# Peptides against a protein of PDB entry 6UG1: the designs that were tried, part 181

Target 1, 304 residues: chain A of PDB entry 6UG1
Amino acid sequence: SNEERKRRKYFHMLYLVCLMVHGFIRNEWINSKRLSRKLSNLVPEKVFELLHPQKDEELPLRSTRKLLDGLKKCMELWQKHWKITKKYDNVGLYMRTWKEIEMSANNKRKFKTLKRSDFLRAVSKGHGDPDISVQGFVAMLRACNVNARLIMSCQPPDFTNMKIDTSLNGNNAYKDMVKYPIFWCEVWDKFSKKWITVDPVNLKTIEQVRLHSKLAPKGVACCERNMLRYVIAYDRKYGCRDVTRRYAQWMNSKVRKRRITKDDFGEKWFRKVITALHHRKRTKIDDYEDQYFFQRDESEGIPD
Target 2, 301 residues: chain A of PDB entry 6UG1 as posed
Amino acid sequence: SNEERKRRKYFHMLYLVCLMVHGFIRNEWINSKRLSRKLSNLVPEKVFELLHPQKDEELPLRSTRKLLDGLKKCMELWQKHWKITKKYDNEGLYMRTWKEIEMSANNKRKFKTLKRSDFLRAVSKGHGDPDISVQGFVAMLRACNVNARLIMSCQPPDFTNMKIDTSLNAYKDMVKYPIFWCEVWDKFSKKWITVDPVNLKTIEQVRLHSKLAPKGVACCERNMLRYVIAYDRKYGCRDVTRRYAQWMNSKVRKRRITKDDFGEKWFRKVITALHHRKRTKIDDYEDQYFFRRDESEGIPD

## One batch from the design tools (peptide; made by RFdiffusion4, then SolubleMPNN)

Design b2_p24_2_s2 (from b2_p24_2, 12 letters changed)
Fold by OpenDDE base, seed 2:
Structure b2_p24_2_s2 (fold): chain B 304 residues (1-304), chain A 24 residues (1-24)
Amino acid sequence: as target 1 above (304 residues)
Amino acid sequence: SSKYKEFLEKLLKELEEEFKKYEE
């Protein structure tokens, strides 16, 4: 019905706000001074120097290579620190079906919300789910004065899916779900004027995204619980930015149709949400990023 | 509908107020 379509759109919007607020809160928690002091001790001086290379005026690419090598070594150090990767409870922050939401509303399951103290302890011990591990990795890079963002792929229920019973069939549903991350890291490369994508936990990859990311879900089974629609970046200065354009190859043709921003009302609303979560002034880094997004929109073209 | 817009604007305003209290 038209009413059910409106209800699903509303619930999608509410759920999206809750996810974006969750990302904001986790971004605050990883700025903990106590955690920062502990995590900085995991990074040897030689690795710190690689994270902060001198500008090579002749070949700026040499400075970028040093940064990439530093980030690779930080991933290796992080793997040594992280002792226990827990499975997600149920589906974690991956996308729920409408049926699962309806069933969960009937079941007063006490969601054990992780407290700030428990999060800091989990990161500090190296014990937690993949999301906690990524968030801790971002905290370690920030402890080394690296301009690292927490990235969250927000997975609200698909308001465009009007099917009643999408029973996700199959024993492999968890493996397909966790094949791609929900949280990752971006690091500002001051030499190339670009964000470097870092997945320290899932794919264990570092990439300079040009047209497509390895972190973008591919295949029907993986996309059932992880649809790339809202990739939100949280920086160390409490900036909040939509960076979906980086990871979406087909933003205009495919991704936009699955976003609340497909209409003017949804666009205006989503801009208000981003503005409410964006607690810093604009910087030259935002200008370079917006220019990159513009070039990516021009290169994709208008969908036929 | 107007009611849906008003509800979401209210929710956003409540979130903005909650965040202002977190910066103090």
Scores: peptide ipSAE 0.024, ipTM 0.571, DockQ to the pose 0.050
Fold by OpenDDE base, seed 1:
Formats: sequence, structure tokens, C-alpha cells
Structure b2_p24_2_s2 (fold): chain B 304 residues (1-304), chain A 24 residues (1-24)
Amino acid sequence: as target 1 above (304 residues)
Amino acid sequence: SSKYKEFLEKLLKELEEEFKKYEE
């Protein structure tokens, strides 16, 4: 019905706000001074120097290479720190079906919301789910004075899916779900004027995304619970930015159709949510990023 | 914290108000 379409759109918007606020809260917890002091001790001086290379005036690419090597070594150090990777409880922050949402409304499963103290303890011990691990990695880089962002791929239920019975009955559903991350890191390269993508936990990869990312879900089974639609960046100064354009190859042709921002009302609403979560002034880094997004929009063209 | 609860409650209220305008 038209009513069910409206209900699903509303619930998608509500769920999206809750996810975006969750990301904001986790980003604040990452900025813990107590956690920072503990995590800085994981990074030896030689690795710290690689994270902060001098500007090579002859070849700026040499400075970027040092930063990339420093980030690789930080991923290796983080793997040594992280002792226990827990499975997600149910689907974690991956996308739920409409049926799962309806069934969950009846089951008062007390989701034990992880407290800030428990999160800080989990990161300090190296015990937790992959999301906590990524968040802790961002905290470690921030402890080393690296301009690292927490990235969250927000997975609200698909308001464009009007099918009732998507029984995700497959035994491999969990493996397909966790094949791609929900959380990752971006690091500002001051030499190339670009964001470097870092997945320290899942794919264990570092990328300089140009047209496509390895972190973008591929294949029907992986996209059932991880649909790239809302990739939100949270920086160390409480900035909040939509960075979906970086990771979406087909933003205009495919991704936009699955977003609330497909219409002018949804675009204006989503901008209000971003603005409410954005607690810093604009910087030259935002100018370089917006210029990159503009060039990506021009290069994709208008969908036929 | 109380501040996050208030912020969430505000965002939810603003969302409900915007959604009512979309149903009209």
C-alpha cells in the first residue's frame, strides 16, 4: 500500500538518524584522553616518524610513501594488540530485513548497550567485535596525532524493498554479511591532498581511492545486509561529512535511487541531520574533498 | 549522557515534524 511505503520511508529515516548518532557517540569515545595515552605507547618512535614524514620538496610522493608505510606498520601493531575478535550478536549494525524488524518489535530483547567504560576497557584489552577494533585503531592513530576519521557505512532497512518475505535462510549469511566492513578509517594525506582509506581489521588493506574501493560490497549475497548508501565520516574535531561519493562508483545511477536523498525533501532533511552532527568550521581539507567529489560527479555523468 | 538523550529526542521530534509535513 501507499501507507506501507510511507511507514517504511519514515522508519528508514528514523533508523538512519539513530545509526548516525551512534557513529557520532563512538567518535567522541575514541577521543578519550585516557585511551589516547594508552594507545600511543603501542607505536614505537620509528613508526611515529613514518606517520609524520618531512615534506619532500622534490618528490611529494616520497612523503606519501612514508606515510603509507607507517600506516601499514600501524595495522601490524594493531593486529598484535587485538587478542579476541568477537562475532557480532545477531547481525550487529548490518542491514536488517523488514520481517526481522517486525519480529524484533515483539521480542523485548534487552540490547545491552555497550557503556563508554566498557568500550574503553574493550579497546584497551584488545577484546571486542570488529567495529570496536576499527574504532580503537582510529583512536591509536589519533593518539599519534594523525588526522584519522572514523568511517561508518550506515545500514538502515531498504525502504525501496517492498518484498515482505526475504528469508535470508542461508548458512553462509553471516560470512557473506561480514565479507565487507561497516566501519573503517580514513587518513588525511597532506602531501597528495587526499584521504587514504584504511581497513585495519576486515580486508587489512590501504587504498588511495580514485574510482572504486575494495570496501564497496560486491555481489547479491553481500549486498543483502551491506548496501553502500550512507558512508559517514567522523573526524577528530567532531566534523561529520557524507563521503559516500568516494566509495560509490555509480552514485547517480544506482546508489542515489536507494537513498532518502533521491528527492528534494529527503536531500534537505538529510542535510539537516549532517549539519546537526557537524560541530566544526569548514577547512581547506573540506575544499579539496568537495573538489574531488565534484570531479567524480562530472566523470560519472548523468545516468541515462 | 543526558546531553545525548536530549539531542536524540530533539532530532526525533524534528524528524516527526518534517514527516508530518511530507504526509500532508
Scores: peptide ipSAE 0.028, ipTM 0.683, DockQ to the pose 0.780; fails the geometry check
Fold by OpenDDE base, seed 3:
Structure b2_p24_2_s2 (fold): chain B 304 residues (1-304), chain A 24 residues (1-24)
Amino acid sequence: as target 1 above (304 residues)
Amino acid sequence: SSKYKEFLEKLLKELEEEFKKYEE
């Protein structure tokens, strides 16, 4: 019905706000001074020097290569620190079906909300789910004075799916779900004026995204619970930015149609949500990023 | 924190008001 379409759109918007606020809260928790002091001790001086290379005036690419080597060594150090990777309870922050949402409303299951103290203990011990591990990795880089962002791929229910029954039946459903991450890291390269993408936990990869990312879900089964639509970046200074354009190859033709920002109302509303979560002034880093997004929009074109 | 609860409550109220205007 038209009523069910409106209800699903509203619930998508509500769920998206809750996810974006969750990312903001986790980004505050990883700024803990107590956690920073503990995690800085995991990084030897030689690795710290690689994270902070001198500017090579002849070949700036040499400085970027040192930073990339430092980030690789940080991923190796993080894997040594992380002792226990827990499975997600149910589907974690991956996308729920409409049927799962309706059934969950009837079941007053007490969601055990992770407290800040429990999170800090989990990161410090190296015991937790993959999301806690990524968040802890961002905290370690921030402890080393690296300009690292927490990235969250927000997975609200698909309001474009008007099927009554959206149940997902599959023996490999968990493996397909966790094939691609929900959380990752970005690091600012001051030499190339670009963000470097770092997945320390899932794919264990570092990339300089040009046209497509390895972190973008591929294949029907993987996209059922992980649909790239809202990739939100949270920085150390409480900046909040939509960075979906970096990771979406087909932003205009495919991704936009599945976002609330497909219409002017949804675009205006989503800008208000971003503005409410953005607690810092604009910087030259934002100018370089917006220029990159503009060039990516021009290169994709407007779908006919 | 109390501050995040108040922020969420405000944002939910703003969402409800904007959604009512979209249903009209």
Scores: peptide ipSAE 0.027, ipTM 0.681, DockQ to the pose 0.762
Fold by OpenDDE base, seed 5:
Structure b2_p24_2_s2 (fold): chain B 304 residues (1-304), chain A 24 residues (1-24)
Amino acid sequence: as target 1 above (304 residues)
Amino acid sequence: SSKYKEFLEKLLKELEEEFKKYEE
């Protein structure tokens, strides 16, 4: 019905805000000075120097290569630190079906909210789920004075799915779900004027995204619980930016149709949510990023 | 429906509890 469509749209919007606020809170927690002091000790001086290369005036690419090598070594150090990767409780922050939401409303199960103290302890011990691990990796890079962003792929329920029963096939569902991350890192390359994508936990990859990312979910089964729709970047200065354009090859033709921003009302609303979570002034880094997004929109073209 | 409202109220309450414990 039209009423069910409105209800699912509204629920998607509220769920999206809740996810974006969760990302904001986790981004604040990883700025903990106590955690920063502990995590900086994981990075040897030689690796710190690679993270902060001098500008090579002859070949700026040499400086980028040093930074990439430093980030690779940081991923290796992080794997040594992280002792226990817990499975997600149920589906974690992956996309729930409408049926699962309806069934969960009937279950008085208290969600176990992770306290800040428990989060800091988990990161500090290297014991937690993959999301906590990624968040801790971002904290370690920030402790080394690297301009690292926490990236969150927000997975609100699909308001475009009007099926009553949206049950997913059970057996491989978890493996397919966790094939691609929900959280990852971006690092600012001051030499190339680009963000470097870092997945320290899931795919254990570093990439310089041009047209497509390895982190973008591929295949029907993987997309059931992980639809690339709202990739939100949280920086160390409490900036909040929609970076979906980086990871979406087909933003205009495919991704936009699954976003609240498909219409002018949704675009204006989502812009208000981003603005409410964006607590810093604009910088030249934002200008370079917006220019890159513009070039990516022009290169994709307007879908016929 | 009441079910979606209850789920959201729970999710919001959890976020508020996470936020309060962060300000403390």
Scores: peptide ipSAE 0.023, ipTM 0.607, DockQ to the pose 0.041

Design b2_p24_2_s3 (from b2_p24_2, 9 letters changed)
Fold by OpenDDE base, seed 1:
Structure b2_p24_2_s3 (fold): chain B 304 residues (1-304), chain A 24 residues (1-24)
Amino acid sequence: as target 1 above (304 residues)
Amino acid sequence: EEKYKEFLKKLLEETEEEFKKYEE
């Protein structure tokens, strides 16, 4: 019905707000001074120097290469620190079906809300789910004075899916779900004026995304619980930005159709939510990023 | 913890109000 379409759109909006606020809260927690002091000790001086290369005036690319090597070594150090990777409880922050949402409303599943103290202890011990691990990695880079963002791929239920029964009955449903991350890192390269993508936990990869990312879900089974729609960046100064354009090859033709921002109402609403989560002034880094997004929009074109 | 609940509550209330206006 038209009513069920409206209800699903509304529930998608509420769920998206909850996810975006969750990302904001985790971003505040990883700025803990107590955690920072502990995590800085994981990075030896020689790796710290690679994270902070001098500007090579002859070949700025040499400075970027040093930063990339430093980030690679930080990923290796992080793997040594992280002792226990827990499975997600059920689907974690991956996309739920409408049926799963309706069934969960009836079941008072005591989701044990992870307190800030428990999160900080989990990161410090190296014990937790993959999301906590990524968040801790961002905290370690921030402890080394690296301009690292927490990235969250927000997975609200698909309001464009009007099917009643989307029972995901596959034995491999968990493996397909976790094939691509929900959380990752971006690091600002001051030499190239670009964000470097870092997945320290799932794919264990570093990318300088131009047109395509390895972190973008591919294949029907992976996209059932992980649809690239709302990739939100949280920086160390409590900035909040939509960076979906970086990871979406087909933003205009495919991704926009699955977003609340497909219409003017949804675009205005979503901008208000981003603004409410954005607690810093604009910087030249935002200008370089917006210029890159503009060039990506022009290069994709308007879909017919 | 309370500051986050209040902040979330406000954003949810604003979302409800905007959605009601869109349905009218």
Scores: peptide ipSAE 0.527, ipTM 0.930, DockQ to the pose 0.924
Fold by OpenDDE base, seed 2:
Structure b2_p24_2_s3 (fold): chain B 304 residues (1-304), chain A 24 residues (1-24)
Amino acid sequence: as target 1 above (304 residues)
Amino acid sequence: EEKYKEFLKKLLEETEEEFKKYEE
């Protein structure tokens, strides 16, 4: 019905706000001074120096290579720190079906929210789910004065799916779900003027994304619970930015059609939500990023 | 914790108001 379409659109909006606020809260928690002091001790001086290379004026690429090597070593150090990777409770922050949402509304299940103290203890001990691990990795890089962003791929229910039953019956559903991350890291490369993508936990990869990312879900089964639609970046200064364009190959032709921002109402609303979560002034880093997004839009073209 | 509840509440209320205006 038209009513069910409206209901699903509205519920998608509310759910997206809750996810984006969750990302904001986790980004504040990883700025903990107590956690920072503990995590800085995991990084030896030689690795710190690689994270902060001098500018090579002759070949800036040498400085980028040092930073990449430093980030690789930080991923190895983080794996040694992280002792226990817990499975997600149910689907974690992966996408729920409409049926699962309706069934959960009827079930008075007390959502056990992880408290700030428990989160900080989990990161500090190296015991938690993959999302806590990624968030802790971002905290470690920030403790080393690296300009690291927390990235969240927000997975609200698909308001474009008008099927009554959206149940997922697959035995391998968990394996396919966790194949791609929901949280990752970006690091600012001051030499190349680009964000470096870092997945320290899931794919254990470092990328300089040009057109495609390995973090973008591929295949029907993986996309059922992880649709690339809202990739939100949270920086150390409480900036909030939509960085979906980096990871979307087909932003204009495919991704936009699955976003609330497909219409002017949704675009205006989503900008208000981003603005409410963005607690810093614009910087030259934002200018370089917007220029990169513009070039990516021009290179994709307008879908016929 | 309360600061986050109030902040979330405000964003949800603003979302409800914007959605009502879109349905009119």
Scores: peptide ipSAE 0.527, ipTM 0.930, DockQ to the pose 0.924
Fold by OpenDDE base, seed 3:
Structure b2_p24_2_s3 (fold): chain B 304 residues (1-304), chain A 24 residues (1-24)
Amino acid sequence: as target 1 above (304 residues)
Amino acid sequence: EEKYKEFLKKLLEETEEEFKKYEE
C-alpha cells in the first residue's frame, strides 16, 4: 500500500539517524586519552616514523609509499594485538529485513548496550566483534597522531523493497553477510591530497580508491544485508561527512535510487542530519575531498 | 551517556516533524 511505503520510508529515516549517531558515539569513544596512551605503545618508533614521513620534494610518491608501508605494519601489529574476534550477535549492524523488524517489534528483547567502559576494555584486551576491532585500529592510528577517520556503511532497512516477506533463507547467510565490512578506516595522505582506505580486519587491504573499492559489496547474497548507500566518515575532530561517492562506482545510476536523498525532501533532511553531526569547521582537506567527488560525478556522467 | 540520549531524541523528534510535514 501507499501507507506501507510511507511507513517504510519513515522507519528507514529513523533507523538511519540511530546508525549515524551510533557511529558518532563510537568515534567519540575512540578519542579516549586513556585508550590512546595504551594503543600508542603498540607502535614501535620505526613504524611511527613511516607514518610521519618527511615530504620528498623531488618525488612526493616516495612519502606516500612510506605512509602505506607504515599502515601495512600497523595492520600487522593490530592483528597481533587482537586475540579474539567474536561473531556478531544476530546480524550486528548489517541490514535487517522488514520481516525481522516486525518480529523484533513483537519481541521486547532487552539488548545489552555496550557501555563506553566495556568498549574501552574490549579494545584494550583485543577481544570483540570486527566493528570494535576496526574502531580500535582507528584509535591506534589516532594515538600515533595519524589523521584517521572511522568509516561506517550505514545499513538501514531497504525502503525501496516493498515485498512483505523478505526472509533470507540460506546456510551461508552469515558468511555472505560478513564478506564485506560495515566499518573501516580512512587515512589522510597529505602528500597526494587523498584519503587512503584501510580495512584492517575483514579484507586486510589498503586501497587508494580511484573508481571503485574492494570494500563495495558485490553479488546478490552479499547485498542482501550490505548495500552501499550511506558511507559516513567520522574524523578525530568530530567532523561528519558523506563519503559514499568514493566507494560507489555507480552513485548516480544505482546508489542514489536506494537512498533517501533520491528526492529533494530526503536530500534536505539528510543534509540537516549530517550538519547536526558535524562539529568542526571546514578545512582544506574537505575542499580536496569535494573536488575529488565532483570529478567522480563528472566522470560517471548523468544516468540515462 | 545521557547527553547522547538527549541528542538522539532531538534528532528523532526533528525527523518526525519533517516527515509529518512531507506527508501533508
Scores: peptide ipSAE 0.525, ipTM 0.930, DockQ to the pose 0.949
Fold by OpenDDE base, seed 4:
Structure b2_p24_2_s3 (fold): chain B 304 residues (1-304), chain A 24 residues (1-24)
Amino acid sequence: as target 1 above (304 residues)
Amino acid sequence: EEKYKEFLKKLLEETEEEFKKYEE
């Protein structure tokens, strides 16, 4: 019905707000001074120097290569630190079906909300789920004075799915679900004036995304619980930015149709939510990023 | 923890108000 369409749109909006606030909270927690002091000790001086290369005036690409090598070594150090990777409880922050949501509304399952103290302890010990691990990696880079963002791929229920029964076949669902990350890192390259994508936990990759990312879910089974729609960046200064355009090859033709921002109402609303989560002034880094997004939009063209 | 609940509550209330206006 039209009513059920409206209800699913509204519930998608509320759920998206909850996810975006969750990302904001985790981003605040990883700025802990106590955690920063502990995590800085994981990075030896030689790796710190690679993270902060001098500008090569002859070939700026050499400076970027040093930064990339430093980030690779940081991923290796992080793997040594992280002792226990827990499975997600149920589906974690991956996309739920409408049926799962309805069934969960009837079951007052006390979700054990991880407290800030428990999170900081988990990161410090290297014990937790993949999301906690990624968040801790961002904290380690920030402890080394690297301009690292926490990236969250928000997975609200698909309001464009009007099917009543969206039961997913259970057994292969977890492996396909976790094939691509929900959380990752971006690092600012001051030499190339671009964000570097870092997945330290899942795919263990470093990318300089031009047109598409390896982190973008591919295949029907992987997209059932992980649809690239809302990729939100949280920086160390409490900036919040929509960076979906980086990871979406087909933003205009495919991704936009699955976003609340497909219409003017949803665009205005979503902009207000981003603004409410954005607690810093604009910087030249934002200008370079917006220019890159503009060029990517023009290069995709208008879908015929 | 309370500050986050209040902040979330505000954004949810604002979302409800905007959605009501869109349905009118």
Scores: peptide ipSAE 0.527, ipTM 0.930, DockQ to the pose 0.942

